# Designs tried in a protein design run: peptides against a protein of PDB entry 3HTU. Part 25

Target 1, 75 residues: chain A of PDB entry 3HTU
Amino acid sequence: RRPEEWGKLIYQWVSRSGQNNSVFTLYELTNGEDTEDEEFHGLDEATLLRALQALQQEHKAEIITVSDGRGVKFF

## One batch from the design tools (peptide; made by RFdiffusion4, then SolubleMPNN)

Design b2_p14_3_s2 (from b2_p14_3, 7 letters changed)
Fold by OpenDDE base, seed 4:
Structure b2_p14_3_s2 (fold): chain B 75 residues (1-75), chain A 14 residues (1-14)
Amino acid sequence: as target 1 above (75 residues)
Amino acid sequence: SLEELRKKAEEAAK
């Protein structure tokens, strides 16, 4: 899958599970319990980041970078 | 931490 396709799958989960306006660490999104049944569970962080960047371009997410890590807020 | 991320997200929303 292309990053944009992963982004689509991720955002579909966000929307269907009611996680809009929620904040995740990148680790939680791909390694957390809440996404264990999703296809993107276990996705490598590099690909995840590109997927989220695609969503960010569509104003569906905002990547958050702090000194001790990264996360994402979904809209 | 997630707390820091939430704070950053709130700041970005302003």
Scores: peptide ipSAE 0.185, ipTM 0.736, DockQ to the pose 0.319
Fold by OpenDDE base, seed 3:
Structure b2_p14_3_s2 (fold): chain B 75 residues (1-75), chain A 14 residues (1-14)
Amino acid sequence: as target 1 above (75 residues)
Amino acid sequence: SLEELRKKAEEAAK
């Protein structure tokens, strides 16, 4: 899958599960309990980041970078 | 931390 295809799957989950306007660490998205049954669970962080960057270009997400990690806010 | 991420996200929304 291409990054934008992963992004589509991730945002689809966000919308279906009512997680819009929610903040996640990158780890939570791919390793958390809430996404255990999703296709993107277990996705490597590098690919995840590219997927989120694609969503960011569409103004559907904002990647957050702090000193001790990274996360994302969905819109 | 998740708390720091949430704080930054809230600040960015202002």
Scores: peptide ipSAE 0.184, ipTM 0.734, DockQ to the pose 0.360
Fold by OpenDDE base, seed 1:
Structure b2_p14_3_s2 (fold): chain B 75 residues (1-75), chain A 14 residues (1-14)
Amino acid sequence: as target 1 above (75 residues)
Amino acid sequence: SLEELRKKAEEAAK
């Protein structure tokens, strides 16, 4: 899958699970309990970031960068 | 931390 395809799957989960407007660390998305049953669970962080960047371009997410980590807010 | 991320997100949304 391409990053944008992963992004689609991730956002579908966000939408279906009612996680819109929620904030996640990148780790939570791919390693958290809430996504254990999702196809993107275990996805490498580099690909995840590219997927989220694709969503960000569509104004469906905002990647949050702080001094001690990164996360994402979904819309 | 998630708290810091949430804070950052909230600030960015304003």
Scores: peptide ipSAE 0.184, ipTM 0.735, DockQ to the pose 0.362
Fold by OpenDDE base, seed 5:
Structure b2_p14_3_s2 (fold): chain B 75 residues (1-75), chain A 14 residues (1-14)
Amino acid sequence: as target 1 above (75 residues)
Amino acid sequence: SLEELRKKAEEAAK
C-alpha cells in the first residue's frame, strides 16, 4: 500500500470509531490496544508518518511534535 | 506524553 492508501484506512478507522479524543501518539495508532484489529496495526513509524502527512495535506490531520515525541490530531 | 500532545493540539486549535 502507498502512504496515501494507509492514510485512507487510518482516517476511515478514526471516523467510524468515533473517538472521544482525536489526538494520538504515533505509537498508539500502530501499537495501541484500540487498533489491534486494524490493518495498520504494526505499521512501521516511517510509513505511518508518510500516511499522516498525506492526510495533513488534505487538512484531515495535523502532526504534532513535542519535546518527548510526536502525535497527530485528526479532524 | 499524550497529555502534552493534547495540550499542544488544543493550543494549535486557537
Scores: peptide ipSAE 0.185, ipTM 0.736, DockQ to the pose 0.366

Design b2_p14_3_s3 (from b2_p14_3, 8 letters changed)
Fold by OpenDDE base, seed 4:
Structure b2_p14_3_s3 (fold): chain B 75 residues (1-75), chain A 14 residues (1-14)
Amino acid sequence: as target 1 above (75 residues)
Amino acid sequence: SLEELLEKAKKAAE
């Protein structure tokens, strides 16, 4: 899958599960309990980041990056 | 830390 395809799957989960306006760490999104049954569970962080960047371009997410780590807010 | 800030943000979003 391409990063934008992963982004689509991730955002579909966000929408279906009612996680709009929620905040996640990148680790939580791919390794957390809430996404255990999703296809993107276990996705490598580099690919995840590219997927989220695609969503960010569509104004569906905002990546939060500081020196102490990274997270994402979905809209 | 960012983790702490994110946890606070998550709680506020609930």
Scores: peptide ipSAE 0.068, ipTM 0.673, DockQ to the pose 0.270
Fold by OpenDDE base, seed 3:
Structure b2_p14_3_s3 (fold): chain B 75 residues (1-75), chain A 14 residues (1-14)
Amino acid sequence: as target 1 above (75 residues)
Amino acid sequence: SLEELLEKAKKAAE
């Protein structure tokens, strides 16, 4: 799958599960309990980041990056 | 820290 395709799957989960306006660390999205049954669970962080960047271009997410970690807010 | 801010943001969003 391409990054934008992963982004689509991730945002579909966000929308359908009512996680809009929620904040996650990148680890929680791919390793957390809430996404255990999702296709993107276990996705490598590099690909995840590219997927989120695609969503950010569509104003569906905002990536937070600081020296002590990274996270994302979905809209 | 980012972790602290994220935890607060998550709680506020719930």
Scores: peptide ipSAE 0.065, ipTM 0.672, DockQ to the pose 0.251
Fold by OpenDDE base, seed 5:
Structure b2_p14_3_s3 (fold): chain B 75 residues (1-75), chain A 14 residues (1-14)
Amino acid sequence: as target 1 above (75 residues)
Amino acid sequence: SLEELLEKAKKAAE
């Protein structure tokens, strides 16, 4: 899958599960309990970041990066 | 820290 395809799957989960406007650390998205049954669970962080960047370009997410970590807010 | 801020943001979003 291409990053944008992963992004689509992730956002579909966000929408279906009512996580719009929620904030996650990148780790939570791929390793957390809430996504254990999703296809993107276990996705490597590098690919995840590219997927989220694709969503960000579509104004569906905002990646938050600071010196001590990264997270994402979905819209 | 970001972790702390994210936790606060998560709670606010609920």
Scores: peptide ipSAE 0.071, ipTM 0.675, DockQ to the pose 0.262
Fold by OpenDDE base, seed 1:
Structure b2_p14_3_s3 (fold): chain B 75 residues (1-75), chain A 14 residues (1-14)
Amino acid sequence: as target 1 above (75 residues)
Amino acid sequence: SLEELLEKAKKAAE
């Protein structure tokens, strides 16, 4: 899958589960209990980041980056 | 920490 395709799957989960306007760490998106049954569970962080960047281009997410780590807010 | 900030952000969004 391309990063954009992963982004689509992730955002579909966000929308269906009512997680819009929620904030996540990158880790919990791919390693958390809430996504255990999702195809993107276990996705490597590098690919996840690219997927989220694609969503950010579409104004569906905002990647939060500080010196101590990263997170994402979905819209 | 960032984790703490994100947790606060989560709660604020709820």
Scores: peptide ipSAE 0.066, ipTM 0.672, DockQ to the pose 0.283

Design b2_p14_3_s4 (from b2_p14_3, 7 letters changed)
Fold by OpenDDE base, seed 5:
Structure b2_p14_3_s4 (fold): chain B 75 residues (1-75), chain A 14 residues (1-14)
Amino acid sequence: as target 1 above (75 residues)
Amino acid sequence: SMEELLEKAKEAAA
């Protein structure tokens, strides 16, 4: 799958599960309990980041980056 | 830290 395709799957989960306006660490998205049954669970961080960047371009997410980590807010 | 910022953001979003 291409990054934008992963982004689509991730956002579909966000919408269906009512996680819009929620904030996640990148780890939570791919390793957390809430996404355990999702296709993107276990996705490598590099690919995840690209997927989120695709969503960010569509104004569906905002990647948060600080000196000690990264997270994302979904809209 | 990211953890602190994200926790605060989560609280605000709740």
Scores: peptide ipSAE 0.107, ipTM 0.708, DockQ to the pose 0.286
Fold by OpenDDE base, seed 4:
Structure b2_p14_3_s4 (fold): chain B 75 residues (1-75), chain A 14 residues (1-14)
Amino acid sequence: as target 1 above (75 residues)
Amino acid sequence: SMEELLEKAKEAAA
């Protein structure tokens, strides 16, 4: 899958599960309990980041970057 | 820390 395709799957989960306006660490998205049954569970961080960047371009997410980590807010 | 900032963000988004 391309990053954009992963982004689509991730946002579908966000929308269907009512996680809009929620904040996640990147680790929580791919390793957390809430996404255990999702196809993107276990996705490598590099691909995840590219997927989230695609969503950010569509104004569906905002990547939060600080000196010691990264997270994301979904809209 | 990043975790602290994200937790605060989660609280604000809740």
Scores: peptide ipSAE 0.110, ipTM 0.709, DockQ to the pose 0.306
Fold by OpenDDE base, seed 1:
Structure b2_p14_3_s4 (fold): chain B 75 residues (1-75), chain A 14 residues (1-14)
Amino acid sequence: as target 1 above (75 residues)
Amino acid sequence: SMEELLEKAKEAAA
């Protein structure tokens, strides 16, 4: 799958599970209990980041960055 | 820390 395709799957989960307007660490999305049954569980961080960047371009997410880490807020 | 920042962000968004 391409990054934007992963982004679509991730956002579908966000919408269906009612996680809009929620904030996650990148780790939570791919390693958390809430996504254990999702196809994107276990996705490598590099690909995840590209997927989220695609969503950000669509104004569906905002990547939060500080010197020691990253997170994401979904809309 | 990032964790603390995100936790605050989660609470603010909730």
Scores: peptide ipSAE 0.108, ipTM 0.708, DockQ to the pose 0.303
Fold by OpenDDE base, seed 3:
Structure b2_p14_3_s4 (fold): chain B 75 residues (1-75), chain A 14 residues (1-14)
Amino acid sequence: as target 1 above (75 residues)
Amino acid sequence: SMEELLEKAKEAAA
């Protein structure tokens, strides 16, 4: 799958599960309990980041980066 | 820290 396709799947989960305006660490999004049944569970961080960047271009997400970690807020 | 910022963001968004 392309990053944009992963982004679509991730945002579909966000919308259907009512996680709009929620914040996740990148680890939580792909390794956490809430996404265990999703296709993007276990996705490598590099591909995840590209997917989230695609969503960010559409103003559907904001990637949060600091020196000691990364996360994402969905809109 | 990153963890502190994310926790505060989660609380505010709840």
Scores: peptide ipSAE 0.107, ipTM 0.705, DockQ to the pose 0.275

Design b2_p14_4_s1 (from b2_p14_4, 10 letters changed)
Fold by OpenDDE base, seed 3:
Structure b2_p14_4_s1 (fold): chain B 75 residues (1-75), chain A 14 residues (1-14)
Amino acid sequence: as target 1 above (75 residues)
Amino acid sequence: KLEELLKKAKEAAK
């Protein structure tokens, strides 16, 4: 799958589960309990980041990057 | 720290 395709799957989950306007660490998205049954669970962080960057281009997400780690806010 | 920031952001988003 292309990063944009992963982004689509992730945002579909965000919308269906009512997680819009929610904040996650990147770890929570791929390793958390809330996404255990999703296709993107277990996705490597590098690919996840590219997927989120695609969503960010569409103003559907904002990636938060600081020295202590990374997170994302969905809109 | 990010962990604290995300925690506050998650709580505020409820």
Scores: peptide ipSAE 0.108, ipTM 0.690, DockQ to the pose 0.260
Fold by OpenDDE base, seed 2:
Structure b2_p14_4_s1 (fold): chain B 75 residues (1-75), chain A 14 residues (1-14)
Amino acid sequence: as target 1 above (75 residues)
Amino acid sequence: KLEELLKKAKEAAK
């Protein structure tokens, strides 16, 4: 899958699941308990980042980058 | 630090 395709799957999960928390660390998205049954669980961080960047271009997400880690806010 | 920032972001998103 292309990064854009992964982004689509991730956002579909965010949207359809009605998550109470729309902010995640990158680790939580692919290694957390809430996404254990999703296709993108276990996705490598490099591909995940590119997927999120694609969503960011569509104004569906905002990547939060600080010196000690990264997260993402979904809209 | 990041965790704290994300916590605040989660709270603000409610």
Scores: peptide ipSAE 0.113, ipTM 0.696, DockQ to the pose 0.282
Fold by OpenDDE base, seed 1:
Structure b2_p14_4_s1 (fold): chain B 75 residues (1-75), chain A 14 residues (1-14)
Amino acid sequence: as target 1 above (75 residues)
Amino acid sequence: KLEELLKKAKEAAK
């Protein structure tokens, strides 16, 4: 799957699970308990970031980047 | 710290 395709799957989960406007660390999305049953669970962080960047371009997410870590807010 | 920031962000998003 391409990053954009992963982004689609991730956002589908966000939407279906009612996580819009929620904030996650990148780790939570791929290693958290809430996504254990999702296809993107276990996804490498590099690919995850690219997926989120694709969503960000679509105004569906905002990547929060600070010196000590990263997170994401979904819309 | 990011953890704290994200925690606050999560709460604010509710």
Scores: peptide ipSAE 0.112, ipTM 0.694, DockQ to the pose 0.294
Fold by OpenDDE base, seed 4:
Structure b2_p14_4_s1 (fold): chain B 75 residues (1-75), chain A 14 residues (1-14)
Amino acid sequence: as target 1 above (75 residues)
Amino acid sequence: KLEELLKKAKEAAK
């Protein structure tokens, strides 16, 4: 899958599960309990980041980057 | 800092 396709799957989960406006660390999104049954669980962080960047372009997410890590807020 | 930031962000999202 392309990053954009992963982004679509991720955002579909966000919408269906009512996680809009929620904040995640990147680790929580792909390694957390809430996403264990999702196809994107276990996705490598590099691909995840690109997927989220695609969503960010669509104003569906905002990546939070600080010196000691990254997270994401979904809209 | 990230943990604190995300904590605040999560709280604000409630």
Scores: peptide ipSAE 0.112, ipTM 0.695, DockQ to the pose 0.284

Design b2_p14_4_s2 (from b2_p14_4, 10 letters changed)
Fold by OpenDDE base, seed 1:
Structure b2_p14_4_s2 (fold): chain B 75 residues (1-75), chain A 14 residues (1-14)
Amino acid sequence: as target 1 above (75 residues)
Amino acid sequence: KLEELLKKAKEAAS
């Protein structure tokens, strides 16, 4: 899958599960309990980041980057 | 820490 395709799957989960406007660490998106049954569970962080960047281009997410790590807010 | 910041952000978003 391309990063954009992963982004689509992730955002579909966000939308159907009512997680819009929620904030996640990158880790909990792919390693958390809430996404255990999702195809993107276990996705490597590098690919995840590219997927989220694609969503950010569409104004569907905002990647939060600080010196201590990264997270994401979905819209 | 980012974890704490994100926690607060989650709470504010809900």
Scores: peptide ipSAE 0.119, ipTM 0.705, DockQ to the pose 0.291
Fold by OpenDDE base, seed 5:
Structure b2_p14_4_s2 (fold): chain B 75 residues (1-75), chain A 14 residues (1-14)
Amino acid sequence: as target 1 above (75 residues)
Amino acid sequence: KLEELLKKAKEAAS
């Protein structure tokens, strides 16, 4: 799957589960309990980041990057 | 501090 395809799957989950406007650490998205049954669970962080960047380009997410870590807010 | 910020953001969004 291409990054944008992963992004689509992730955003579909966000919408279906009502996580719009929620904030996650990147780790939570791929390793958390809430996404255990999703296809993107276990996805490597590098690919995840590219997927989120694709969503960010579409104004569906905003990646938060600070020295202490990374997170994302979905819209 | 990201973890702290994210925690607060999650609480506010919930």
Scores: peptide ipSAE 0.120, ipTM 0.708, DockQ to the pose 0.257
Fold by OpenDDE base, seed 4:
Structure b2_p14_4_s2 (fold): chain B 75 residues (1-75), chain A 14 residues (1-14)
Amino acid sequence: as target 1 above (75 residues)
Amino acid sequence: KLEELLKKAKEAAS
């Protein structure tokens, strides 16, 4: 899958999961319990980042980058 | 640091 395709899958999960919490660390997004049954679980961080960047271009997400790590806010 | 920020952000998102 291309990064933008992964992004689509991720955002579909965000939209349909009913999560009232739209902020994630990159780790919990691909390694957390909430996504264990999703196709993108276990996705490598590099590909994940590119997927999220694609979503960010569409104004569907905002990547949060600080010295101690990275997270993402979904809209 | 990030974990703390995200925690606060999650809480703010209610």
Scores: peptide ipSAE 0.121, ipTM 0.702, DockQ to the pose 0.281
Fold by OpenDDE base, seed 3:
Structure b2_p14_4_s2 (fold): chain B 75 residues (1-75), chain A 14 residues (1-14)
Amino acid sequence: as target 1 above (75 residues)
Amino acid sequence: KLEELLKKAKEAAS
């Protein structure tokens, strides 16, 4: 899958699952309990980042990068 | 610091 395709799957999950908390660490998205049954669970972080960057271009997400880690806020 | 920030963001969003 292309990064934008992964982004689509991730955003579909965020949108359809009715999540009250739209802020995640990158680790939570691919290794967390809430996404255990999703196709993107276990996705490598490099590909995940590219997927999120695709969503960011569409203003559907904002990647947060600091010295002690990374996260993302979905819109 | 990110963990704390994200935690506060999650709590505020709820």
Scores: peptide ipSAE 0.116, ipTM 0.701, DockQ to the pose 0.258

Design b2_p14_4_s3 (from b2_p14_4, 9 letters changed)
Fold by OpenDDE base, seed 4:
Structure b2_p14_4_s3 (fold): chain B 75 residues (1-75), chain A 14 residues (1-14)
Amino acid sequence: as target 1 above (75 residues)
Amino acid sequence: SLEELLKKAEEAAK
């Protein structure tokens, strides 16, 4: 899958599960309990980041970068 | 802030 395709799957999960306006660490998205049954569970962080960047371009997410980690807010 | 929310999420993940 291309990064934008992963982004689509991730955002579909966000929408279906009612996680709009929620904040996740990148680790939580791919390793957390809430996404255990999703296709993107276990996705490598580099690909995840590119997927989220695609969503960010569509104004569907905002990537958060702080000194001690990275996360994302979905809209 | 978004930073605060991220920190909260990180704490919850511990």
Scores: peptide ipSAE 0.110, ipTM 0.668, DockQ to the pose 0.142
Fold by OpenDDE base, seed 5:
Structure b2_p14_4_s3 (fold): chain B 75 residues (1-75), chain A 14 residues (1-14)
Amino acid sequence: as target 1 above (75 residues)
Amino acid sequence: SLEELLKKAEEAAK
């Protein structure tokens, strides 16, 4: 899958599960309990970041980067 | 910290 395809899957989950306007660490998205049954669970962080960047380009998410980690806010 | 910032971001999204 291409990054934008992963982004689509992630956002579909966000929408279906009512996680719009929620904030996650990147780790929570791919390793958390809430996404255990999703295809993107276990996705490597590098690919995840590219997927989220694709969503960010579409104004569906905003990646938050700080000195001690990264997170994302979905819209 | 990231935790603090993410918490704030989440609260602001409500």
Scores: peptide ipSAE 0.119, ipTM 0.695, DockQ to the pose 0.320
Fold by OpenDDE base, seed 3:
Structure b2_p14_4_s3 (fold): chain B 75 residues (1-75), chain A 14 residues (1-14)
Amino acid sequence: as target 1 above (75 residues)
Amino acid sequence: SLEELLKKAEEAAK
């Protein structure tokens, strides 16, 4: 899958599960309990980041980078 | 702020 295709799957989950306006660490998205049954569970962080960057271009997400980690807010 | 919310999320995940 291309990054934008992963982004589509991730945002579909966000929308359908009512996670809009929620904040996640990148780890939570691919390793957390809430996404265990999703296709993107276990996705490598590099590909995840590219997927989220695609969503960010569409103003559907905002990537957060701080000194002690990275996360994302979905809109 | 988003940074504060991220820190809270990280703490909750530990």
Scores: peptide ipSAE 0.110, ipTM 0.666, DockQ to the pose 0.142
Fold by OpenDDE base, seed 1:
Structure b2_p14_4_s3 (fold): chain B 75 residues (1-75), chain A 14 residues (1-14)
Amino acid sequence: as target 1 above (75 residues)
Amino acid sequence: SLEELLKKAEEAAK
């Protein structure tokens, strides 16, 4: 899958599960309990980041960068 | 931490 395809799957989960306007760490998205049954569970962080960047281009997410980590806010 | 991210998210929304 291409990063933008992963992004689509991730955002579909966000929308279906009512997680819009929620904030996640990158780890939570791919390693958290809430996504255990999702295809993107276990996705490597580098690919995840590219997927989220694709969503950010579409104004569906905002990647949050702080001194000690990164996360994402979905819209 | 997630709390830090939340804070950042709120700041970004302003």
Scores: peptide ipSAE 0.102, ipTM 0.692, DockQ to the pose 0.358

Design b2_p14_4_s4 (from b2_p14_4, 10 letters changed)
Fold by OpenDDE base, seed 2:
Structure b2_p14_4_s4 (fold): chain B 75 residues (1-75), chain A 14 residues (1-14)
Amino acid sequence: as target 1 above (75 residues)
Amino acid sequence: KLKELLEKAKEAAK
């Protein structure tokens, strides 16, 4: 799958699940309990980042980078 | 800790 395709799957999960907390660390998004049954669970961080960047271009997500790590905010 | 920082960032971006 292309990064854009992964992004689509990720956002579909975000939208359908109606997550009360729209902020995630990159790790918990692909390795957390809430996404254990999703196709993107276990996705490597490099590919994940590219997927999120694709969503960011569509104004569906915002990658947050701090000195302590990275995360993402979904809209 | 990181999660908390991200939450704060979310709130500040409102």
Scores: peptide ipSAE 0.157, ipTM 0.718, DockQ to the pose 0.378
Fold by OpenDDE base, seed 3:
Structure b2_p14_4_s4 (fold): chain B 75 residues (1-75), chain A 14 residues (1-14)
Amino acid sequence: as target 1 above (75 residues)
Amino acid sequence: KLKELLEKAKEAAK
């Protein structure tokens, strides 16, 4: 799958589960309990980041980078 | 803890 395709799957989950306007760490998205049944569970962080960057270009997400790690807010 | 820091960072960036 291309990063944009992963982004689509991730945002579909965000919308279906009512997680819009929520903040996640990157780890929570791919390793957390809330996404255990999703296709993107277990996705490597590098690919995840590219997927989120695609969503960011569409103004559907904002990647947050701090000294202790990275996260994302969905819109 | 990290999630809280990210939330605060987002709020501060507004």
Scores: peptide ipSAE 0.154, ipTM 0.711, DockQ to the pose 0.356
Fold by OpenDDE base, seed 4:
Structure b2_p14_4_s4 (fold): chain B 75 residues (1-75), chain A 14 residues (1-14)
Amino acid sequence: as target 1 above (75 residues)
Amino acid sequence: KLKELLEKAKEAAK
């Protein structure tokens, strides 16, 4: 799958599960309990980041970078 | 803790 395709799957989950406006660390998104049954669970961080960047371009997410790590807020 | 930092960063970005 392309990053954009992963982004679509991720956002579909966000919408279905009512996680809009929620903030996740990148680790939680792909390794957390809430996404265990999703296809993107276990996705490598590099690909995840690109997927999220695609969503960010569509104004569906905002990647947050701090000195201690990265996260994302979905809209 | 990271999540808290992210929340703070999000707030600061407003």
Scores: peptide ipSAE 0.153, ipTM 0.712, DockQ to the pose 0.412
Fold by OpenDDE base, seed 5:
Structure b2_p14_4_s4 (fold): chain B 75 residues (1-75), chain A 14 residues (1-14)
Amino acid sequence: as target 1 above (75 residues)
Amino acid sequence: KLKELLEKAKEAAK
């Protein structure tokens, strides 16, 4: 799958699970309990980041970067 | 710090 395709899957989960406006660390998205049954669970962080960047271009997410790491807020 | 920041963001988003 291309990053954009992963982004689509991730956002579909965000929407159907009511996670809009929620904030996640990148780790929580791919390794957390809430996404255990999702296809993107276990996705490598590099690919995840590209997927989120695609969503960010569509104004569906905002990647949060601080000195300690990265997270994302979904809209 | 990140976790703390994100937790605050989560709370604010509620």
Scores: peptide ipSAE 0.151, ipTM 0.717, DockQ to the pose 0.299

